# Peptides against a protein of PDB entry 2XVC, part 47

Target 1, 50 residues: chain A of PDB entry 2XVC
Amino acid sequence: ITERELLDYIVNNGGFLDIEHFSKVYGVEKQEVVKLLEALKNKGLIAVES

## One batch from the design tools (peptide; made by RFdiffusion4, then SolubleMPNN)

Design b2_p25_1_s2 (from b2_p25_1, 7 letters changed)
Fold by OpenDDE base, seed 4:
Structure b2_p25_1_s2 (fold): chain B 50 residues (1-50), chain A 25 residues (1-25)
Amino acid sequence: as target 1 above (50 residues)
Amino acid sequence: FEEELLKNPKLKIKVTEKGLEYLKE
C-alpha cells in the first residue's frame, strides 16, 4: 500500500484507523502501517490526535 | 513513535488541509 492509498483510506474512514484491523484486512504488517503514518505526519499531511 | 502508536492501535487522525490538497493532485 502507498502513502496516498493509506491517506485516502483514512479520509474515507472518517479519520479513524484501527491498525490491527487494517493489518488483518489488507495483509499489511502493523509496522509498515506505522511507517506510512510517520511519513504522512512528517510531510504535514496528517496529525495523530489519539 | 512506532511503539507509542502500537500501544493504541485504534487511532483518530486529522487530515490537514495540506493532506486534503495532496489527495486532489
Scores: peptide ipSAE 0.692, ipTM 0.901, DockQ to the pose 0.921
Fold by OpenDDE base, seed 2:
Structure b2_p25_1_s2 (fold): chain B 50 residues (1-50), chain A 25 residues (1-25)
Amino acid sequence: as target 1 above (50 residues)
Amino acid sequence: FEEELLKNPKLKIKVTEKGLEYLKE
C-alpha cells in the first residue's frame, strides 16, 4: 500500500483509522501502517487527533 | 510515535489542507 492509498482510505473513512482492523482487512502489517502514517505526518498531510 | 499508535490503534486523523490538496485531481 502507498501513502496516497492510505490517505485516500482515511479520507473515505471519515478520518478514522483502526490499525488492527485495517491490518486484518488489507493484509498489511501494523508496523507498515504506522510507518506510512509517520511519513504522512512528517510531510504535513495529516495530524493524529486522538 | 510508533509505540503510541500501536497501543491505541483506533485513531481519529485530521487530514490537513495540504493533505487534501495532495489528493486533489
Scores: peptide ipSAE 0.692, ipTM 0.901, DockQ to the pose 0.879
Fold by OpenDDE base, seed 5:
Structure b2_p25_1_s2 (fold): chain B 50 residues (1-50), chain A 25 residues (1-25)
Amino acid sequence: as target 1 above (50 residues)
Amino acid sequence: FEEELLKNPKLKIKVTEKGLEYLKE
């Protein structure tokens, strides 16, 4: 999965992301999801609220 | 960052205006 795809998922999911669920559904390692989130955050595209 | 995210895996993410614009590209 790409950064763009993850960002699009977040938007279409109302801003919610369950890393455990996402990992299981999409077969992506939790660490990979975190790395993508870090990239998105570092680019100023997202902010983690809670 | 990783430790915090994995501690609370159910996250609420704010997509910034920049992020929304990015998706339009």
Scores: peptide ipSAE 0.693, ipTM 0.902, DockQ to the pose 0.905
Fold by OpenDDE base, seed 3:
Structure b2_p25_1_s2 (fold): chain B 50 residues (1-50), chain A 25 residues (1-25)
Amino acid sequence: as target 1 above (50 residues)
Amino acid sequence: FEEELLKNPKLKIKVTEKGLEYLKE
């Protein structure tokens, strides 16, 4: 999954992301999801609220 | 960052204006 695809998922999911659930459903390692989130954050595209 | 996120896997994320603009491209 790409950064764009993850960002699009987050938008379409109302800003919510369950890493455990996402990993199971989409077959993506939790570490990879975190890596993508960190990239999105570093680019100023997202901020983690809670 | 990784340790903090994995501790609480259910996240609420703010998509910035920059993020929304990025998706429009």
Scores: peptide ipSAE 0.691, ipTM 0.901, DockQ to the pose 0.916

Design b2_p25_1_s3 (from b2_p25_1, 8 letters changed)
Fold by OpenDDE base, seed 4:
Structure b2_p25_1_s3 (fold): chain B 50 residues (1-50), chain A 25 residues (1-25)
Amino acid sequence: as target 1 above (50 residues)
Amino acid sequence: FAEELLKNPKLKIKVTEKGLEYLKE
């Protein structure tokens, strides 16, 4: 999965992301999801609210 | 950051204006 694809998912999911659920459904390692989130955050594309 | 997210995996994320513009590209 790419940063763009994850960002698109987040937008289309109302800003909600369950890393554990996402990992199970899409077969992506939790560590990879977190890595992508860090990249998105560091680029100023997202802010984690809770 | 990583450890905290793995500990509390249910997230609410704000997509910034920059993020929204990024998706338009």
Scores: peptide ipSAE 0.752, ipTM 0.931, DockQ to the pose 0.926
Fold by OpenDDE base, seed 3:
Structure b2_p25_1_s3 (fold): chain B 50 residues (1-50), chain A 25 residues (1-25)
Amino acid sequence: as target 1 above (50 residues)
Amino acid sequence: FAEELLKNPKLKIKVTEKGLEYLKE
């Protein structure tokens, strides 16, 4: 999965992301999801609220 | 940051204006 694809998912899901659920459904390791989120955050594309 | 997200995996994320513009490209 790419950064763009994850960002698009977040937008389409109303900003909600369950890392554990996402990992199970899409077969992406939780570490990879977190890595992508860190990249998105560092680029100023997202902010984690809670 | 990483360990905090793994401990509390249910997240609410704000997509910034920059993020929305990025998706338009």
Scores: peptide ipSAE 0.751, ipTM 0.931, DockQ to the pose 0.918
Fold by OpenDDE base, seed 1:
Structure b2_p25_1_s3 (fold): chain B 50 residues (1-50), chain A 25 residues (1-25)
Amino acid sequence: as target 1 above (50 residues)
Amino acid sequence: FAEELLKNPKLKIKVTEKGLEYLKE
């Protein structure tokens, strides 16, 4: 999965992301999801609210 | 950051205007 794909998922999911669920459903390691989120955050594309 | 996200994996994320514009490209 790419940063763009994850960002698109987040948008289409109303801003909600369950890392555990996402990992299981899409077969992406949780650490990879976190890595992508960090990249998105560092680029100013997202902010984690809760 | 990483450890916190793994500990509390259910997140509410704000997509910034920059993020939205990025997706429009």
Scores: peptide ipSAE 0.752, ipTM 0.931, DockQ to the pose 0.920
Fold by OpenDDE base, seed 5:
Structure b2_p25_1_s3 (fold): chain B 50 residues (1-50), chain A 25 residues (1-25)
Amino acid sequence: as target 1 above (50 residues)
Amino acid sequence: FAEELLKNPKLKIKVTEKGLEYLKE
């Protein structure tokens, strides 16, 4: 999965992301999801609210 | 940051205006 694909998922899911759920459903390692989120945050594309 | 997300994986994320513009391109 790419940063763009994850960002698109977040938008289409109303900003909600369950890393555990996402990992199981889409077959992506939890550490990979976290890596992508960190990149998105560092680029100023997202902010984690809770 | 990474450890916290793994311990508390249910997140609410704000997509910034920059993020929305990024997807628009």
Scores: peptide ipSAE 0.750, ipTM 0.930, DockQ to the pose 0.920

Design b2_p25_1_s4 (from b2_p25_1, 10 letters changed)
Fold by OpenDDE base, seed 5:
Structure b2_p25_1_s4 (fold): chain B 50 residues (1-50), chain A 25 residues (1-25)
Amino acid sequence: as target 1 above (50 residues)
Amino acid sequence: MREKYLKNPKLKIKVTEKGKKYLEE
């Protein structure tokens, strides 16, 4: 999965992301999801609200 | 950050204007 793909998913999911659910459905390790989120945040593309 | 997300896996995320533009380009 790419940063773009994760960002697109977040947008289409109303801004919500369940890391556990996403990991199970898409077969991506939770650590990888978090890594991508950190990258998106560091690039100023997202802000984690809660 | 990683520890926080692993403990609280359900997140609400705001996509910034920069992020929205990124998806359009």
Scores: peptide ipSAE 0.676, ipTM 0.893, DockQ to the pose 0.918
Fold by OpenDDE base, seed 2:
Structure b2_p25_1_s4 (fold): chain B 50 residues (1-50), chain A 25 residues (1-25)
Amino acid sequence: as target 1 above (50 residues)
Amino acid sequence: MREKYLKNPKLKIKVTEKGKKYLEE
């Protein structure tokens, strides 16, 4: 999964992301999801609220 | 940050205006 794809997922999911659930459903390692989130955050594309 | 997200996997994320514009491109 790419940064863009993850961002798109977040938007389509109302801003909610369950890393555990996402990992299981899409077969993506939790570490990879976090890596992508950090990249999105560093680029100023997202802000984590909780 | 990494540890925080792994401990609390359910996140509420705000997509910034920059992020929204990014997806529109």
Scores: peptide ipSAE 0.678, ipTM 0.893, DockQ to the pose 0.924
Fold by OpenDDE base, seed 4:
Structure b2_p25_1_s4 (fold): chain B 50 residues (1-50), chain A 25 residues (1-25)
Amino acid sequence: as target 1 above (50 residues)
Amino acid sequence: MREKYLKNPKLKIKVTEKGKKYLEE
C-alpha cells in the first residue's frame, strides 16, 4: 500500500483508522501502517487527534 | 510514536488542507 492509498482510505473512512482492523483486512503489517502514518504526518498531510 | 500507535490502534485522524489538495492532484 502507498501513502496516497492510505490517505485516501482515511478520508473515505471519516478520518478513522483502526490499525489492527486495517492490517487484518488488507494484509498489511501493523508496523508498515504506522510507518506510512508517520510519513503522512511528517509531510503535514495529516494530524493524529486521538 | 510508533509504540504509542501500536498500543492504541484506534485512531482519529485529521486530514489537513494540504492533504486534501494532495489527493486532488
Scores: peptide ipSAE 0.677, ipTM 0.893, DockQ to the pose 0.925
Fold by OpenDDE base, seed 3:
Structure b2_p25_1_s4 (fold): chain B 50 residues (1-50), chain A 25 residues (1-25)
Amino acid sequence: as target 1 above (50 residues)
Amino acid sequence: MREKYLKNPKLKIKVTEKGKKYLEE
């Protein structure tokens, strides 16, 4: 999965992301999801609220 | 912030204006 695809998923999911659920459904390692999130955050594309 | 995210896997995320514009490209 790409950063763009993850960002699109977050938007379409109302801004919510369950890392455990996402990992199971899409077959992506939790560490990879976190890596993508950190990249998105560092680029100023997202902010984690809770 | 890997340790924090793994401890709390359910996240609420705000997409910034920059992020929204990024998706429209």
Scores: peptide ipSAE 0.678, ipTM 0.893, DockQ to the pose 0.916

Design b2_p25_3_s1 (from b2_p25_3, 12 letters changed)
Fold by OpenDDE base, seed 3:
Structure b2_p25_3_s1 (fold): chain B 50 residues (1-50), chain A 25 residues (1-25)
Amino acid sequence: as target 1 above (50 residues)
Amino acid sequence: SAPLRVRVKVTDPELAKVVSEALGL
C-alpha cells in the first residue's frame, strides 16, 4: 500500500482510522500502517488526534 | 495546504505505545 492509497482511504472513511481493523481487512502489517501515517504526518498531509 | 485531521483508534496497549511515540500523541 502507498501513502496516497492510505490517505485516500482515510478521506473516504471520514477521517477515521482503526489501525487493527484496517490491518485485518486489507492484509497490511500494523507496523507498516504506522510507518505510512508517520510519513503522512511528517509531510504535513495529516494531523493525528486521539 | 491544511492537513487532514485524522482520528486514530488502537486497542492493543503495546501498539498504542508505538503509535504515540511515532505520531507524537
Scores: peptide ipSAE 0.765, ipTM 0.935, DockQ to the pose 0.944
Fold by OpenDDE base, seed 1:
Structure b2_p25_3_s1 (fold): chain B 50 residues (1-50), chain A 25 residues (1-25)
Amino acid sequence: as target 1 above (50 residues)
Amino acid sequence: SAPLRVRVKVTDPELAKVVSEALGL
């Protein structure tokens, strides 16, 4: 999965991301999802909150 | 230009620590 694909997913999911759920559904390693989020954050494309 | 606000959910406590470290939560 690409950064853009993850970003689009988040948008379509109302700005919400369940990392563990996403990992299971899309077969992407949880660590990979985290790295993609980190990249998006570092590029200023997202602001993450818990 | 404004970043998209993303709410992230994590259940596993070990993963939560990784996420917090990586994303500054």
Scores: peptide ipSAE 0.765, ipTM 0.935, DockQ to the pose 0.955
Fold by OpenDDE base, seed 5:
Structure b2_p25_3_s1 (fold): chain B 50 residues (1-50), chain A 25 residues (1-25)
Amino acid sequence: as target 1 above (50 residues)
Amino acid sequence: SAPLRVRVKVTDPELAKVVSEALGL
């Protein structure tokens, strides 16, 4: 999965991301999801809340 | 140019620690 694909998913999912659910459904390692989020955040494309 | 606000859900405490450290939460 690419950064853009993850970003599009988040948008289409109402700005919400369940990392563990996403990992299971899309077969992406949890650490990879975190890496992608980190990249998106560092680029100023997302602001993460929890 | 404004960032998209993303709510992140994590249930596993070990993963939560990783996420917090990686994303500065």
Scores: peptide ipSAE 0.765, ipTM 0.935, DockQ to the pose 0.934
Fold by OpenDDE base, seed 2:
Structure b2_p25_3_s1 (fold): chain B 50 residues (1-50), chain A 25 residues (1-25)
Amino acid sequence: as target 1 above (50 residues)
Amino acid sequence: SAPLRVRVKVTDPELAKVVSEALGL
């Protein structure tokens, strides 16, 4: 999965991401999801909330 | 433009720590 694909998913999912659910459903390692989020955040493309 | 606001859900406490450290939560 690419940064753009994850970003598009988040947009289409109403700005919400369940990391563990996403990992299970899409077969992407949790650490990879976190790495992608970190990249998106560092590029100023997302602001993370909890 | 403004960044996309993303709500991130994590339930596993070990992963939560990783996410917090990586994303500054």
Scores: peptide ipSAE 0.765, ipTM 0.935, DockQ to the pose 0.946

Design b2_p25_3_s2 (from b2_p25_3, 7 letters changed)
Fold by OpenDDE base, seed 5:
Structure b2_p25_3_s2 (fold): chain B 50 residues (1-50), chain A 25 residues (1-25)
Amino acid sequence: as target 1 above (50 residues)
Amino acid sequence: MAPVKVKIVVKDPELQKLVSEKLGI
């Protein structure tokens, strides 16, 4: 999974991400998802709320 | 590990528009 792929998923999912669900469905470690989110955040593309 | 649901706020204007379009706004 790439940053762009994750971003595209988020956009297509209306701006929501269930990390647990995503991890299970796409076979990506939660830690990896978080790393990608942090990268997107650091680039100023997203903010994360929970 | 505990499940985490997050709301991702897209700050890029172009991408935010895409999100809005997907939500029918």
Scores: peptide ipSAE 0.237, ipTM 0.668, DockQ to the pose 0.091
Fold by OpenDDE base, seed 2:
Structure b2_p25_3_s2 (fold): chain B 50 residues (1-50), chain A 25 residues (1-25)
Amino acid sequence: as target 1 above (50 residues)
Amino acid sequence: MAPVKVKIVVKDPELQKLVSEKLGI
């Protein structure tokens, strides 16, 4: 999965991401999802709220 | 471990618009 694909998913999901769910459904390692999120954050495209 | 659910705030204004449209606001 690419950064853009993840971003598109987030947008289409109303800005919410369940990392565990996403990992299970799309077969992407949680560590990879987190890595992509960090990249998006570092580019200033997103902020993460927990 | 419990699922980690996060809100990912899109900061790009054009993408913010898309989020708003998806949320119906």
Scores: peptide ipSAE 0.238, ipTM 0.669, DockQ to the pose 0.099
Fold by OpenDDE base, seed 1:
Structure b2_p25_3_s2 (fold): chain B 50 residues (1-50), chain A 25 residues (1-25)
Amino acid sequence: as target 1 above (50 residues)
Amino acid sequence: MAPVKVKIVVKDPELQKLVSEKLGI
């Protein structure tokens, strides 16, 4: 999955992401999801709240 | 493991609008 694909997924989900759910459903390592989020954050495209 | 849920705040204005539309706000 790419950064843009993840971003589009987040947008389609109203700005929410369940990392555990996403990992299980799409077979992507949680660490990889987090890395993509960090990249998006570093680019100033998102902020993460938890 | 317990689910890790995050709220993602989109800072791009165009995407912000799209998120708002999806949320109905």
Scores: peptide ipSAE 0.234, ipTM 0.666, DockQ to the pose 0.082
Fold by OpenDDE base, seed 4:
Structure b2_p25_3_s2 (fold): chain B 50 residues (1-50), chain A 25 residues (1-25)
Amino acid sequence: as target 1 above (50 residues)
Amino acid sequence: MAPVKVKIVVKDPELQKLVSEKLGI
């Protein structure tokens, strides 16, 4: 999974992300998902609210 | 690790518009 792929998913999901769900569906470890989100955040593309 | 649900605010203008359109706003 790439940053762009994750971003596209978020867009298609209405701006929401269930990390647990995503991890199970796409077979990506939760830690990897978080890492990608951090990268997107650091690039100023997204803001994460929990 | 507990399941975490997050709200993602897209800051990219182009994608931000797309998200808004999908949400119907």
Scores: peptide ipSAE 0.244, ipTM 0.671, DockQ to the pose 0.083

Design b2_p25_3_s3 (from b2_p25_3, 7 letters changed)
Fold by OpenDDE base, seed 3:
Structure b2_p25_3_s3 (fold): chain B 50 residues (1-50), chain A 25 residues (1-25)
Amino acid sequence: as target 1 above (50 residues)
Amino acid sequence: MEPVKVKIKVSDEELKKLVEEKLGI
């Protein structure tokens, strides 16, 4: 999965992301998902809320 | 094992780009 694909998913999912669920459904390791999120955050494209 | 749910806010600029792309602008 690419950063763009993940970004599109987040937007289409109302900003919510269940990493466990996403990992299972899309067959992407949790670590890879987190890596992509960190990249998006570093680019200033997203902010993770508590 | 346990779900890690996060709420993510996409920057306004990026949202703007995505919307424009979706609309074909």
Scores: peptide ipSAE 0.391, ipTM 0.770, DockQ to the pose 0.087
Fold by OpenDDE base, seed 5:
Structure b2_p25_3_s3 (fold): chain B 50 residues (1-50), chain A 25 residues (1-25)
Amino acid sequence: as target 1 above (50 residues)
Amino acid sequence: MEPVKVKIKVSDEELKKLVEEKLGI
């Protein structure tokens, strides 16, 4: 999965992301999902709400 | 392993870009 695809998913899912669920459904390692999120965050495209 | 559900805010600029791309502008 690409950063773009993940972004699109997040937007279409109302900004919610269940990492465990996503990993299972899309067959992407949780580490990879986190890596993509980190990349998006570092680019200033997303913020993970605390 | 434990499910981790996070709320993610996409930047306004990126949202605008995504919408514009889909609308073809």
Scores: peptide ipSAE 0.390, ipTM 0.771, DockQ to the pose 0.078
Fold by OpenDDE base, seed 1:
Structure b2_p25_3_s3 (fold): chain B 50 residues (1-50), chain A 25 residues (1-25)
Amino acid sequence: as target 1 above (50 residues)
Amino acid sequence: MEPVKVKIKVSDEELKKLVEEKLGI
């Protein structure tokens, strides 16, 4: 999965992301999901709440 | 194991871009 695909998923899911659920459904390691989120955050495209 | 749900805030500028792409603009 790409950063763009992850971003699109987040938007379509109302901004909510269950990392464990996403990992299982898309077959992506949780660490990879976190890495993608960090990349998006570093680009100033997202902010993680909670 | 408890699900780890996080709330992601997407920038307004990026939201506009995504909407435009979806509309084909």
Scores: peptide ipSAE 0.394, ipTM 0.775, DockQ to the pose 0.087
Fold by OpenDDE base, seed 2:
Order: C-alpha cells, then sequence, then structure tokens
Structure b2_p25_3_s3 (fold): chain B 50 residues (1-50), chain A 25 residues (1-25)
C-alpha cells in the first residue's frame, strides 16, 4: 500500500484507523502501516490524535 | 487482541488536494 492509498482510506473512513483491522483486511503488516503513518506525520500531512 | 482505533487528522491542505483529485479538478 502507498501513502496515498492509506490517506484515501483514512479520509474515507472519517479519519479513523483501526490498525489491527486494517492489517487483517488489507493484508498489510502492522509495522508497515505504522511506518506509513510516521512518514505521513513527518511530512506534516497528518496528525495522530488520541 | 483488542482492536485499537486511532483518530487521524489529515491536514486541510491535503484534504483539499484529495478532493480536487477525486473531482477531477
Amino acid sequence: as target 1 above (50 residues)
Amino acid sequence: MEPVKVKIKVSDEELKKLVEEKLGI
């Protein structure tokens, strides 16, 4: 999955991301998802809220 | 294992960009 695809998913999902669920559904390692998120964060494209 | 949902805010600039791409602008 690309950063763009992940962004699209996040937007289409109302900004919510269940990493475990996403990993299972899309067959992407959780570590890879986190890596993509960190990249997006570092680019200033997203902010992770808790 | 319990699922963990994370709320992610996409920057307004990026949102605009994504919308424009989707609309073909």
Scores: peptide ipSAE 0.396, ipTM 0.777, DockQ to the pose 0.087

Design b2_p25_3_s4 (from b2_p25_3 with P1M K9V D11K W16A E17K V25I)
Fold by OpenDDE base, seed 2:
Order: C-alpha cells, then structure tokens, then sequence
Structure b2_p25_3_s4 (fold): chain B 50 residues (1-50), chain A 25 residues (1-25)
C-alpha cells in the first residue's frame, strides 16, 4: 500500500482510521500502517486529532 | 491546502505505545 492509497482510504472513511481493523481487513502490517501515517504527518498531509 | 484531519483508533497497548511515539498521540 502507498501513502496516497492510505490517505484516500482515510478521506473516504470520513477521516477515521482503526489501525487494527484496517490491518486485519486489508492484510497490511500494523507497523507498516503506522509508518505510512508518520510519513503523511511529516509531510503535513494529515493532522492527527488528539 | 489544509491537512486531512484523522482520528486514529488503537486498542492494543503495545501498538498504542508505537503510535504515541511516532505520531505524538
């Protein structure tokens, strides 16, 4: 999965991401998802809500 | 262009630690 694909998923999912669910359903390692999120955040493409 | 707001849900405590370290939440 690419950063763009994950970003598109987030947008299409209403800005919501359940990492464990995503990993299980789409077969992507949880650590890989976090890695992609980190990249998106560092590029200013996402803002993580606290 | 404004960043996409994301609410991240994590249940596993080990994963939560990683998310906290990498994403600051």
Amino acid sequence: as target 1 above (50 residues)
Amino acid sequence: MEPVKVKIVVKDPELAKLVSEKLGI
Scores: peptide ipSAE 0.758, ipTM 0.933, DockQ to the pose 0.901
Fold by OpenDDE base, seed 4:
Structure b2_p25_3_s4 (fold): chain B 50 residues (1-50), chain A 25 residues (1-25)
Amino acid sequence: as target 1 above (50 residues)
Amino acid sequence: MEPVKVKIVVKDPELAKLVSEKLGI
């Protein structure tokens, strides 16, 4: 999965991401999802809430 | 451009630690 694909997923999912659920559904390692999120955040493409 | 706001949900405490370290939450 690419950063763009994850970003598109987040947008299409109403700005919500359950990492463990995503990992199970798409077969992506949880650590990889976090790595992609880190990249998106550092590039200013996402703003993490909570 | 304005960043996409994202709410992240994590249940596993070990994963939560990683998220906290990498994303600052």
Scores: peptide ipSAE 0.759, ipTM 0.933, DockQ to the pose 0.931
Fold by OpenDDE base, seed 5:
Structure b2_p25_3_s4 (fold): chain B 50 residues (1-50), chain A 25 residues (1-25)
Amino acid sequence: as target 1 above (50 residues)
Amino acid sequence: MEPVKVKIVVKDPELAKLVSEKLGI
């Protein structure tokens, strides 16, 4: 999965991401999902809410 | 371009720790 694909998913999912669920459905390692999120955040493409 | 706001849901405590460390939440 690419950063763009993850970003598109987040947008299409109303701005919500359940990492464990995503991992199971799309077959992506949980750690990999976090790496992608980190990249998106560092690039200013996402803002993680607390 | 404004960043996309995202709420992350995590249930596993170990994963929660990783998310906290990497994403600051």
Scores: peptide ipSAE 0.758, ipTM 0.933, DockQ to the pose 0.918
Fold by OpenDDE base, seed 1:
Structure b2_p25_3_s4 (fold): chain B 50 residues (1-50), chain A 25 residues (1-25)
Amino acid sequence: as target 1 above (50 residues)
Amino acid sequence: MEPVKVKIVVKDPELAKLVSEKLGI
């Protein structure tokens, strides 16, 4: 999965991401999901709530 | 454009720690 694909998923999912659920459903390592989120955040593409 | 707001849900304690370290939550 790419950063853009994850971003699109978040948008399509109403700005919500359950990392463990996503990992199970899409077969992506949880650590990889976190790395993608970190990249998105560092680029200013996402703002993590709470 | 403005960043996409995201609510991240994590249940596993180890993963929560990683998320906190990487994403500041």
Scores: peptide ipSAE 0.759, ipTM 0.933, DockQ to the pose 0.913

Design b2_p25_4_s1 (from b2_p25_4, 7 letters changed)
Fold by OpenDDE base, seed 3:
Structure b2_p25_4_s1 (fold): chain B 50 residues (1-50), chain A 25 residues (1-25)
Amino acid sequence: as target 1 above (50 residues)
Amino acid sequence: MIKVGKYKIKITEKGKEYLEEEKKK
């Protein structure tokens, strides 16, 4: 999965992301999801809220 | 330092601009 694909998912899911759930559903390693999120954040494209 | 968990993600203005640029392609 690419950064753009993850970003599109986030947008389409109303901004909500459950990393564990995403990993299970889409078969992407949790570490990979975190890596992509970090990249998006470091590029200034997203802000992460808990 | 993002950890595994549940988050609400905000798309920044820069992110919105990025998405618009990609849609032009």
Scores: peptide ipSAE 0.716, ipTM 0.900, DockQ to the pose 0.943
Fold by OpenDDE base, seed 1:
Structure b2_p25_4_s1 (fold): chain B 50 residues (1-50), chain A 25 residues (1-25)
Amino acid sequence: as target 1 above (50 residues)
Amino acid sequence: MIKVGKYKIKITEKGKEYLEEEKKK
């Protein structure tokens, strides 16, 4: 999965992201999802809130 | 540092601009 694909998912899911759920549904390692999120955050494209 | 968990993600204005640019491709 690419940064763009993850960003599209976030938009289409109303901004909500459950990393564990995403990992299970899309077969992506949790650490890979975290890596992509960190990249998006560091680029200033997203703000992460819990 | 982002940990595994549940989040509410905000797309920044920069992020929105990025998405619009990609859409034009």
Scores: peptide ipSAE 0.717, ipTM 0.900, DockQ to the pose 0.945
Fold by OpenDDE base, seed 5:
Structure b2_p25_4_s1 (fold): chain B 50 residues (1-50), chain A 25 residues (1-25)
Amino acid sequence: as target 1 above (50 residues)
Amino acid sequence: MIKVGKYKIKITEKGKEYLEEEKKK
């Protein structure tokens, strides 16, 4: 999975992301999802709120 | 540090510009 693919998912899901759920559904390691999120955040493309 | 969990993600203005840039590629 790419940063763009994850970003598109986030947009299409109304901004909501459940990392564990995403991992299960798309077969991506949780660590990989976190890595991609960190990259998007560090690039200033997203703001993460919980 | 981002931990595993549930989040509400906001797309920044920079992020929105990025999406537009990618769309026109």
Scores: peptide ipSAE 0.717, ipTM 0.900, DockQ to the pose 0.953
Fold by OpenDDE base, seed 2:
Formats: structure tokens, sequence, C-alpha cells
Structure b2_p25_4_s1 (fold): chain B 50 residues (1-50), chain A 25 residues (1-25)
């Protein structure tokens, strides 16, 4: 999964992301999801609100 | 540091610009 794909998911899911749920549904390791989120955050593309 | 969990994520203005740029064909 790419950063763009994860970002698209977040947008399409109304901004909500359950990392464990996402991992189970899409078969992506939780650590990879976290890595991508950190990258998106570092690039200033997202803000984690909760 | 982001940990495994449930989040509400905001797309920043920069993020919105990014998406628009990526969407262009």
Amino acid sequence: as target 1 above (50 residues)
Amino acid sequence: MIKVGKYKIKITEKGKEYLEEEKKK
C-alpha cells in the first residue's frame, strides 16, 4: 500500500481510521500502516486529531 | 509518535492541495 492509497482511504472513510480494523480488512501489517501515517503526518498532509 | 489505535484524521490544506494535484489528469 502507498501513502496515496492510505490517504484516499482516510478521505473516503470520513477521516476515521482504526488501524487494527484496517490491518485486518486490507491485509496490511499494523506497523506498515503506522509507518505510512507517520510519513503523511511528517509531510504535513494530515493531522491526527484523536 | 502514532500508536496502533482508532483515530480521527484531518486532511490539512496541504493535504487537500496534494490530493488535487494527484487527481489531475
Scores: peptide ipSAE 0.717, ipTM 0.900, DockQ to the pose 0.904

